# Designs tried in a protein design run: peptides against a protein of PDB entry 2Q3Z. Part 38

Target 1, 272 residues: chain A of PDB entry 2Q3Z
Amino acid sequence: YVLTQQGFIYQGSAKFIKNIPWNFGQFEDGILDICLILLDVNPKFLKNAGRDCSRRSSPVYVGRVVSGMVNCNDDQGVLLGRWDNNYGDGVSPMSWIGSVDILRRWKNHGCQRVKYGQCWVFAAVACTVLRCLGIPTRVVTNYNSAHDQNSNLLIEYFRNEFGEIQGDKSEMIWNFHCWVESWMTRPDLQPGYEGWQALDPTPQEKSEGTYCCGPVPVRAIKEGDLSTKYDAPFVFAEVNADVVDWIQQDDGSVHKSINRSLIVGLKISTKS
Target 2, 254 residues: chain A of PDB entry 2Q3Z as posed
Amino acid sequence: YVLTQQGFIYQGSAKFIKNIPWNFGQFQDGILDICLILLDVNPKFLKNAGRDCSRRSSPVYVGRVGSGMVNCNDDQGVLLGRWDNNYGDGVSPMSWIGSVDILRRWKNHGCQRVKYGQCWVFAAVACTVLRCLGIPTRVVTNYNSAHDSNLLIEYFRNSEMIWNFHCWVESWMTRPDLQPGYEGWQALDPTPQEKSEGTYCCGPVPVRAIKEGDLSTKYDAPFVFAEVNADVVDWIQKSINRSLIVGLKISTKS

## One batch from the design tools (peptide; made by RFdiffusion4, then SolubleMPNN)

Design b1_p11_5_s4 (from b1_p11_5, 7 letters changed)
Fold by OpenDDE base, seed 1:
Structure b1_p11_5_s4 (fold): chain B 272 residues (1-272), chain A 11 residues (1-11)
Amino acid sequence: as target 1 above (272 residues)
Amino acid sequence: EEQDNLSELDE
């Protein structure tokens, strides 16, 4: 999880699993230096360099910084996300074959955001950076992955009396979503939460004012301990959210229905 | 080019 430079990222759907080869390249020339630059341009360093540097020995702290800095939201981060198939002014997310080119482009253009990324690109770059910094990390793919926007552990759809979805779908279920899991101790938590920690660098929701996510113990998610920092409810919802249909009647009444045909969450972790 | 990451409801 630290030494492997080439691997696979799982994509597609639960029924039709695909994978792509990916060059993480954490030991390629100059990549460590780029990772250090990433740390040195993060908002916490710019605010208080001494405090930031003093905390870089903590994989919890570093993991959270990296999850925020892999996306360009709120900072001088690496990647700009785009999902509308309009990539003419950049590089299609589907064209990337490794993290090295992305990181080099970012650095060589004065830490200007790289266009464009989607979830597996964000996850893969985060994986490279974390591995480069000595944190055992793997890419995770979750099929039928939920994006809960209001922290109620539900994916909610509004439907008319005929079952047709009304309005824009704010909350959604991805065919697949990727993030990373990193191995670390959690001295900031009660005993037993050491091990794999989920981190999500895709800019989906803000955590403490920044588009970042985690680290949160995988164990906490499994056990439903939503009080565990960081961002347990959001990560829990990605893999466990229920789907609810709010059926609106002509008389203004609303009926709540559990949509049992939409099953959220099928997480698979890479072995390398 | 087809996107690889899509909403389930868009499939």
Scores: peptide ipSAE 0.029, ipTM 0.691, DockQ to the pose 0.201
Fold by OpenDDE base, seed 3:
Structure b1_p11_5_s4 (fold): chain B 272 residues (1-272), chain A 11 residues (1-11)
Amino acid sequence: as target 1 above (272 residues)
Amino acid sequence: EEQDNLSELDE
């Protein structure tokens, strides 16, 4: 997990699983230096360098910082996300074949955000950075991945009597979503939560005011311990959310219906 | 075929 520089990222859909080759390149020239720059431009370092540096021995702390810094939201982070197929002023997310070019572009342009990324690009870059920093990390793909925006563990759609979606459908289910899992101890938690920790660098929701996610023990998610920091409800919802339709009738009544046609979550972890 | 991640609603 630390030593592998080339791997595969799973994409597509649950019915049509695909993969792409990816060069993580954590040992290529200058990449470690770029990862250190990433740490040195994070908001916590800029606020209090001594405090930030004193905490860099904690993979929990570093993982959370990296999760936030891989996206450019809120800071001088690496990647700008875009999903609208308008990539003419940058690089299409589908064009990337490795993390090295992205990180080098970021650094060489004065830590300006690189255009553009999507989930697997965010995850892959995070994986590279974490591996560079000595944290065993793998990319994870979750098919039918939910984005819960209000922490109720539901994806909610409002529909008229004809089943047509009404209003803003901000909550959504991705055909696939990627994040990373990193191996670390959790001395900040009760015993038993050491092991794989989920981290999500794709800017989906804010955690403590910053677009970052995790680390949260994979075990906690599996066992449904949503009190476990960080961001357990959000990560849990990605893989376990129920879909609910709120159907409005002509008389003004609203009917709650469980949408069983939309099944959230099918996680696949890489072996390397 | 290059596939990006999309909402199931957009598929």
Scores: peptide ipSAE 0.030, ipTM 0.708, DockQ to the pose 0.208
Fold by OpenDDE base, seed 4:
Structure b1_p11_5_s4 (fold): chain B 272 residues (1-272), chain A 11 residues (1-11)
Amino acid sequence: as target 1 above (272 residues)
Amino acid sequence: EEQDNLSELDE
């Protein structure tokens, strides 16, 4: 989880699992230096360099910083996400084959955001950075991954009397979503939460005002301990959210139906 | 075959 530079990222759907090769390249020339630059341009460093540097020995702290800095939201982060198939002014997320080129582009252009990324790109870059910094990390793919926007652990669809989905579809389930898991101790938590920690660098929701997510113990998610920092409810929802259909009738009444046909979450952890 | 990160509804 630290030494492997080439691996695979799982994609596709739960029914049709695919994978792509990915060059993480954490040991390639200059990559570590770029990772250090990433730390040196993070908002916490800019606010208080001494405090930031003093905390870099903590993989919890660093993991959270990296989660935020891999995306360019709120900071001088690495990647700009885009999902609308309009990539003409950049690089299609589907075109990337490794983290190295992305990181080099970012650095070489004065830490200007690289266009564009999607979940696996964010995850892969985060994986590279974390590995560079000595944190064992793997990319995780979750099929039927929920994006809960209101922290109620539900994905809610509004439907008309004919069952047609109405509204802006703000809450959604991804066919797949990628994030990373990093191995670390959690001295900031009660005993027993050491091990794999979920971190999500894809800018989905803000955590404490910044587009970052985690670290949260995988164990906490499995056990349903949603009080565990960071962002346990969000990560829990990604893998466990229930789907609710709100069906509006012709008389204006609304019927709540639990959609049991749509099962959220099928997580695959990579070996490399 | 370029695969996008899509919602279930968009597939």
Scores: peptide ipSAE 0.029, ipTM 0.712, DockQ to the pose 0.206
Fold by OpenDDE base, seed 2:
Structure b1_p11_5_s4 (fold): chain B 272 residues (1-272), chain A 11 residues (1-11)
Amino acid sequence: as target 1 above (272 residues)
Amino acid sequence: EEQDNLSELDE
């Protein structure tokens, strides 16, 4: 999980699982230096360098910083996300074959955001950075992954009387979503939450004002302990949300229906 | 075939 530089990232759908090869390249020349630059340009360092540096011995702290810095939202982060198939002014997310080129581009252009990334690109770069910093990390793919925006553990669709979705689709279910899991102790939590921690660098929701997510113990998610930091409800919803249809009738009444045809979550963890 | 990260609703 630290030494492996080449691997696979799972994609596709639950019914049609695919994978792509990926070069993480955490030990390639200059990559460690770039990872250190990433730490040195993070908002916490810029605000208080001494405090930030004093906390870099904590994989919990570093993991959270990396989660925020892999995306360029709210900071000088690495990647700009884009999902609308308009990539002409950059590199298509589907064109990347490894993290090294992305990180080098970012650094070489003065820490300017790299265009473009999607979930697996964010996850893969985060994986590279975390591994480079000595944190065992793997990319995780979750099929039928929910994006819960209000932390109610539900994906809610509004439908008309004919079952047609109405309004803005704020909450959604991705065909697949990728994030990372990192191995670390959690001295900031009660005993028993050491081990794999989920971190999601894709800018989906803000956590404490920054587009970052985690670390949260995988065990906490599995056991439904949503009180543990960080961002347990969000990560839990990604893999366990229920889908609710709000069916509006002509008379203005609304009927709540549980959509049993949509099953959220099928997580695959990589072995490397 | 390359596949984007898409919402289920977009499929």
Scores: peptide ipSAE 0.030, ipTM 0.698, DockQ to the pose 0.209

Design b1_p11_6_s1 (from b1_p11_6, 6 letters changed)
Fold by OpenDDE base, seed 1:
Structure b1_p11_6_s1 (fold): chain B 272 residues (1-272), chain A 11 residues (1-11)
Amino acid sequence: as target 1 above (272 residues)
Amino acid sequence: EISDMPSELQL
């Protein structure tokens, strides 16, 4: 994990799995320096450099900082997300073949956000940075990945009696979503939560006021321990959310549709 | 190319 500079990122759908080659390049010239700059421009460092630096020995702390700094939301982070197929004022997310060019562009333009990223780009850059900082990390792809916005562990659709979807879809299921898992101890938790920790650098939801996610023990997600910091309910929902299709009648009554069955979550962890 | 981007699953 730490030593592998080239790998594959899984994409596509659960039925039609695809992959792309990716150069993580964590040992390429200047990449470590860029990762250190990333730490030195984070909001916690700018607020109190001594306190931030004293905490950089914790992979839990560093992982959470990196999760926030890979996206440019709320800070001088690396990537701006865009999903509307309008990339003419930047680089298409599909054009990237590695993390190195992204990180170099970010640094060379005075830590200005790079246009543009999507989930696998965010995950891949986070993987590079974490590996560069000595944290064993892998990219994870989850097929049929849920985005729960209201923290109820459900993806809810409302339809009228005619089957028409009502209101704005706040919640969604992605055909695939990518994040990272990092290997670390969790001295801040009860024993047994060491090992793989999920971190999601794609700006989806705010955690403690910042667009970041994790680290959360993969074990806690598997066991349904939603009290485990950080962001266990959100990550749990990505892989385990129930889909509820509500039919609303004219009298305001709602009942569950029996005709929809979608299984959320098919997680594939990369081996390299 | 479009098939390699994340998209919303239509239910």
Scores: peptide ipSAE 0.280, ipTM 0.826, DockQ to the pose 0.177
Fold by OpenDDE base, seed 4:
Structure b1_p11_6_s1 (fold): chain B 272 residues (1-272), chain A 11 residues (1-11)
Amino acid sequence: as target 1 above (272 residues)
Amino acid sequence: EISDMPSELQL
């Protein structure tokens, strides 16, 4: 998890699993220095350098900082996300083959956001950075991954009598989503939550005012302990949200369509 | 390329 520089990232769908090779490159020349720059440009360092530096011995703190800094939302972070197929002023997310080029571009352009990333790119860069910082980390792919925006642990769709989806479609299920799991102790939590911690660097929701997510114990998610810091409800929903498909009739009546085919969450953890 | 992007599941 720290030593492997090349690996695979799983993509596609639950029915049609794909993978791509990825160069994490955490030991390539200058990458550690870039990771240190990433820490030195984070908002917490800029606000209070001494306090930030004093906390860098904590994988929990560092993991949360990295989760925020891999995306460029709210800060001088590494990647700008884009999903609309308009990549003409940057690099298509699908074109990346490793984290090294992304990190080097970011640094070489004065810590300007690199265009563009999507979930696996965010996750892969976070994985590289965390590994550079000595935190055992792996990329995780979750198929049929929910994005719960209202923290109700549900993904709700409304359809008219013709089966057409109504509303803004704000709640969504990704065919796949990627994040990272990092191995760390959790001295900030009750005993037993050491081990794999989920961190999501894709800017989906704000946590404490910043686009970051985690660390949250994988155990807490598995056991349904939604009180566990950080962002347990959101991460829980990614893997366990219930999908509700509502059919609205012209009379305003709503009935639940049972779509048994929608299973949120098929997680694949990488070993490399 | 498009087939490798995360996309909302069309229900």
Scores: peptide ipSAE 0.060, ipTM 0.740, DockQ to the pose 0.177
Fold by OpenDDE base, seed 5:
Structure b1_p11_6_s1 (fold): chain B 272 residues (1-272), chain A 11 residues (1-11)
Amino acid sequence: as target 1 above (272 residues)
Amino acid sequence: EISDMPSELQL
């Protein structure tokens, strides 16, 4: 997990699993220095360098900083996300074959956001950074991954009597989504939550005002302990959300239909 | 659908 520089990232769909080769390159020249720069430009360091540095011995703290800094939302982070297939003013997310070029571009352009990333690119860069900082990390792909926006553990679709979806689909299910899991102790939690922690660097939802996610114990997600910091409800929903179709009748009545055919969440962790 | 990009799952 720390020593592996080359690997695969899983993509595609639950029915048609694909993978791409990826060079994480955490030991390539200058990558450690770039990871340190990433820490030194984070908002917490800029606000209070001494406090930030004093906390860098905590994988929990560092993991949360990295999850926020891999995206450029709210800070001088690495990647700008884009999903509209208009990449002419940058690099298509599909063109990346490794984290090293992304990190080098970011640093060499004065920590300007690199165009463009999507979930697997965010996850892969986060994996590189965390591994470089000595945190055992793997990329995770979740097929049929839910994005719950209102923290109700549901993906809700509103339909008219004709079955037509009403309003903007804010909540959705991705064919796949990628994040990372990092191995760490959780001295900030009760005993038993050491081990793999989910971290999501894709800017999906704000956590404590910043586009970051985790770390949250994979065990807590598995056991349904949504009280554990950080962001347990969101990560739980990614892998366990129920899909609800709300059918609105002309009289304003709403009927709930549970989509029993859709299984949210099929998590594949990369093996080192 | 086999996509190299994430897309909304059609329900």
Scores: peptide ipSAE 0.267, ipTM 0.839, DockQ to the pose 0.207
Fold by OpenDDE base, seed 3:
Structure b1_p11_6_s1 (fold): chain B 272 residues (1-272), chain A 11 residues (1-11)
Amino acid sequence: as target 1 above (272 residues)
Amino acid sequence: EISDMPSELQL
């Protein structure tokens, strides 16, 4: 996990699993220095350098900072996300073959956001950074991954009497989504939550005012302990949300229907 | 309803 510089990222769909090779490159020249720059430009450092530095011994703290800084939302972070297939003013997310070029571009352009990333790119860069910082980390892929926007553990669609979706499709299910799991102790939690912690650097939802996610114990997600810091409800929903259709009838009544054709969550963890 | 990947990623 820390020593593996080359690996695979799983993509595709639940029915058609694909992988791509990825160079994490955590030991390549200058990459550690770039990871330290990433820490030194984070909003918490800029606000209070001494306090930020004093907390860098905590993988919980560092993991949360990295999840926020890998995206450029709210800060001088590394990557700008884009999903509309219009990448002409940057690099297509599909073109990246490793984290090293991304991190070097970011640094060399004065910590300007790199165009563009999607979930696996965010996850892979986060994996590189965390490994550089000595935190055992792996990329995780979840097929049929939910994005719950209102923290109710549901993906909700409003439909007319004909089954046509009404309003903005704010909530969605990704065919796949990638994040990272990092190995750490959780002295900030009750005993038993040490081990793999989920962190999501893709800017999906704000956590405490910043586009970041985690760390949350994988155990807490498996056991349904949604009170566990950080962002347990969101990560739980990614892998376990129910899909609900709210169907308006001709009389103006609304019927709740569970959409059993949309099954959320199929997580694959890498072994190396 | 499920967000599809770009076609290049489905290949």
Scores: peptide ipSAE 0.062, ipTM 0.737, DockQ to the pose 0.153; fails the geometry check

Design b1_p11_6_s2 (from b1_p11_6, 6 letters changed)
Fold by OpenDDE base, seed 2:
Structure b1_p11_6_s2 (fold): chain B 272 residues (1-272), chain A 11 residues (1-11)
Amino acid sequence: as target 1 above (272 residues)
Amino acid sequence: SISDMPSSLQL
């Protein structure tokens, strides 16, 4: 995990799994320095450098900072996300072959956001940074990945009497989503939550006012312990949300139906 | 290629 510089990222769909090669490059020249710059430009450092530095011995703290700083939302973070297929003013997310060029571009342009990323790009850059900082990390792909926006552990579709989806699909299921898992102890939690921790650097939801997610114990997600910091309900929903159709009838009544055709979650953890 | 399909494909 820490020593592997080249790997694969899984993409596609649950029915058609694909992978791309990726250069994480955590030991390439200057990458450690860039990772340290990333820490030194984070909002917590800018607010109180002494307090931030005193907490950098905690992989939990560092993981949460990195999750927030890999995206450029709310801060001088690395990547701007874009999903609308309009990449002409930057680099297409699909064009990246490694984290090194992204990180070098970010640094070389005065910590200006790099255009553009999507989930696997965010995850891969986070993986590079965390590995560079000595935190064992792997990229994870989840197929049929839910984005719960209201923290109810449901993906809710509103439908008319004809079954047609009404309104803006605020909540969604991605064909795939990528995040990272990092190995760390959790001295801030009850015993038994050491090990793999999920961190999601894709700017999906705000956690404590910042677009970041985790670390949350993979065990807590597996056991359904949604009280476990950080962001357990959100990460749980990504892999376990139920899909509900709210069907409006002609009389104005609404019928709740469980959509059994959409099964959320098929997680693949990388070996390297 | 399916590798060129963005994650933005909503199901």
Scores: peptide ipSAE 0.051, ipTM 0.737, DockQ to the pose 0.181
Fold by OpenDDE base, seed 4:
Structure b1_p11_6_s2 (fold): chain B 272 residues (1-272), chain A 11 residues (1-11)
Amino acid sequence: as target 1 above (272 residues)
Amino acid sequence: SISDMPSSLQL
């Protein structure tokens, strides 16, 4: 989890699982220095360097900073996300084979956002950074991963009488989504929440005003303890959201159908 | 194929 520089990232779908090789490269020349620069350009450091530095001994604090800084939303972060297949002014997310080139590009261009990332790229870069900082970390893939935008633990589709989806598809289920799990103690929580913590660097939702997610105990998600910081409802929904179809009839009546055919969440964790 | 699609497929 800290020592492995090469691994695999799982992709595809629940029915058609694939993987790609990935070079995390956390021990390659200059990568640790880039990870330290990432900490030194974070908004909390810029606001109060002494306070930020005093908290860098906490994996909880550092994990949350890294989840925010791997994306370029709200800060001088590493990656710009893009999903529209228009990558001509950058690098296609599908072309990356490792974190090292991404981090070097970011640093070498004055901490300018690298174009472009998607979930596995964000997760892989976060994994590299956290490993560099001595935090045991793995990339995880969740198939049929829900993106709950309104914090109701549901994915809601609106349909006409013909079953056609109406309106903006704001809420969605990804064929797969990637994030990281990091091993840490949680002295800021009740006893028993030490161990794997989920962190999501993909800019999906804001947490405390910043596009970051976690750390949240994997145990809390498994047990349904949504009161645990950070972002337990969001991460819970990624792996457990119910799918609701709202069917509107011509008479204006609305029928609720629970989609039992679409099971949200199939998490695969890497061994290294 | 669905297997070749990135995390860009909305289900």
Scores: peptide ipSAE 0.048, ipTM 0.750, DockQ to the pose 0.211
Fold by OpenDDE base, seed 5:
Structure b1_p11_6_s2 (fold): chain B 272 residues (1-272), chain A 11 residues (1-11)
Amino acid sequence: as target 1 above (272 residues)
Amino acid sequence: SISDMPSSLQL
């Protein structure tokens, strides 16, 4: 995990799994320096450098900082997300073949956000940074990945009596979503939560006021321990949310229908 | 088809 510089990222759909080659490049020239700059421009460092530096020995702390700093939301982070297919003023997310060019562009432009990323780009850059900082990390792809916005562990669709979706699809299911898992001890938790921790750098939801996610023990998600910091309900929903159709009738009655045809979550972790 | 899409898409 730490030593692998080239790998694959899984994409496509649950029925049609694809992969792309990716150069993580965590040992390429200047990448460590860029990762250190990323730490030195984080909001916690800018607020109190001594306190931030004293916490950098904790992979839990560093992982949470990196998950926030890989996106440019709320800070001088690396990547701007975009999903509307309008990439003419930047680089298409589909054009990236590695993390190194992204990180170099970010640094070389005075830590200005790089245009553009999507989930696998965020995950891949986070993987590079975490590996560079000595944290064993892998990219994870989840097919039929839920984005729960209201923390109820449901993806809710509002429909009329004809089954037509009403209003904006705020909550969504992605054909695939990517994040990272990092290996670390959890001295801040009860014993047994050491090992793989999920971290999501894609700016989906705010955690403690910042677009970041995790670290949360993969074990806690598997066991349904939603009290486990950080962001266990959100990550649990990504892989386990139920889909609910709220069917509104003309009389104003609402019928709850559980959509059993759509299974949320099919997680594939990389071996490299 | 969803299989032909190069990016993550809403289902």
Scores: peptide ipSAE 0.048, ipTM 0.748, DockQ to the pose 0.226
Fold by OpenDDE base, seed 1:
Structure b1_p11_6_s2 (fold): chain B 272 residues (1-272), chain A 11 residues (1-11)
Amino acid sequence: as target 1 above (272 residues)
Amino acid sequence: SISDMPSSLQL
């Protein structure tokens, strides 16, 4: 994990799995220096440098900082997300072949946000940064990945009596989503939550007021311990959310549809 | 192909 500079990122769909080659490049010239700059421009450092630096020995703390700083939401982070196919004022997310060019562009433009990223780009950059910082990290792809916005562990679709979807599709299921898993101890938790921790740098939901996610023990997600910091309900929903189709009648009554057509969550962790 | 789509396909 820490030593692998080249790898593959899984994409596509559960039925049509694809991969792309990716250069993580964590040992390329200047990349470690860029990762240190990323730490030195984080909001916690700017607020209290001594306190931030004293906490950099904790992979839990560093992982959470990196999750927030890989996206440019709320800070001087690396990447701006975009999903609308309008990339003419930047680089298409599909054009990236590695983390190195992204990180170099970010630094060389005075830590200005790089246009543009999507989930695998965020995850891959986070993987590079965490590996540079000595944290064993892998990219994870989850097919049929849920985005729960209201923290109810459900993806809810409202339909009329004819089965037509009503309202805005705020909650969604991605064909695939990517995040990272990092290996660390959890001295801040009860025993047994050491090992792989999920971190999501894609700006989906705010955690403690910042677009970041995790670290949360993969074990806690597997066991359904939603009280485990950080962001266990959200990460649990990504892989385990129940899909509920509601039928709304003209009288205002709401009934559950019998047909579950979607199964959330097919997680593939990279072995390299 | 659905397989060539980015993480932009809402299911």
Scores: peptide ipSAE 0.045, ipTM 0.750, DockQ to the pose 0.208; fails the geometry check

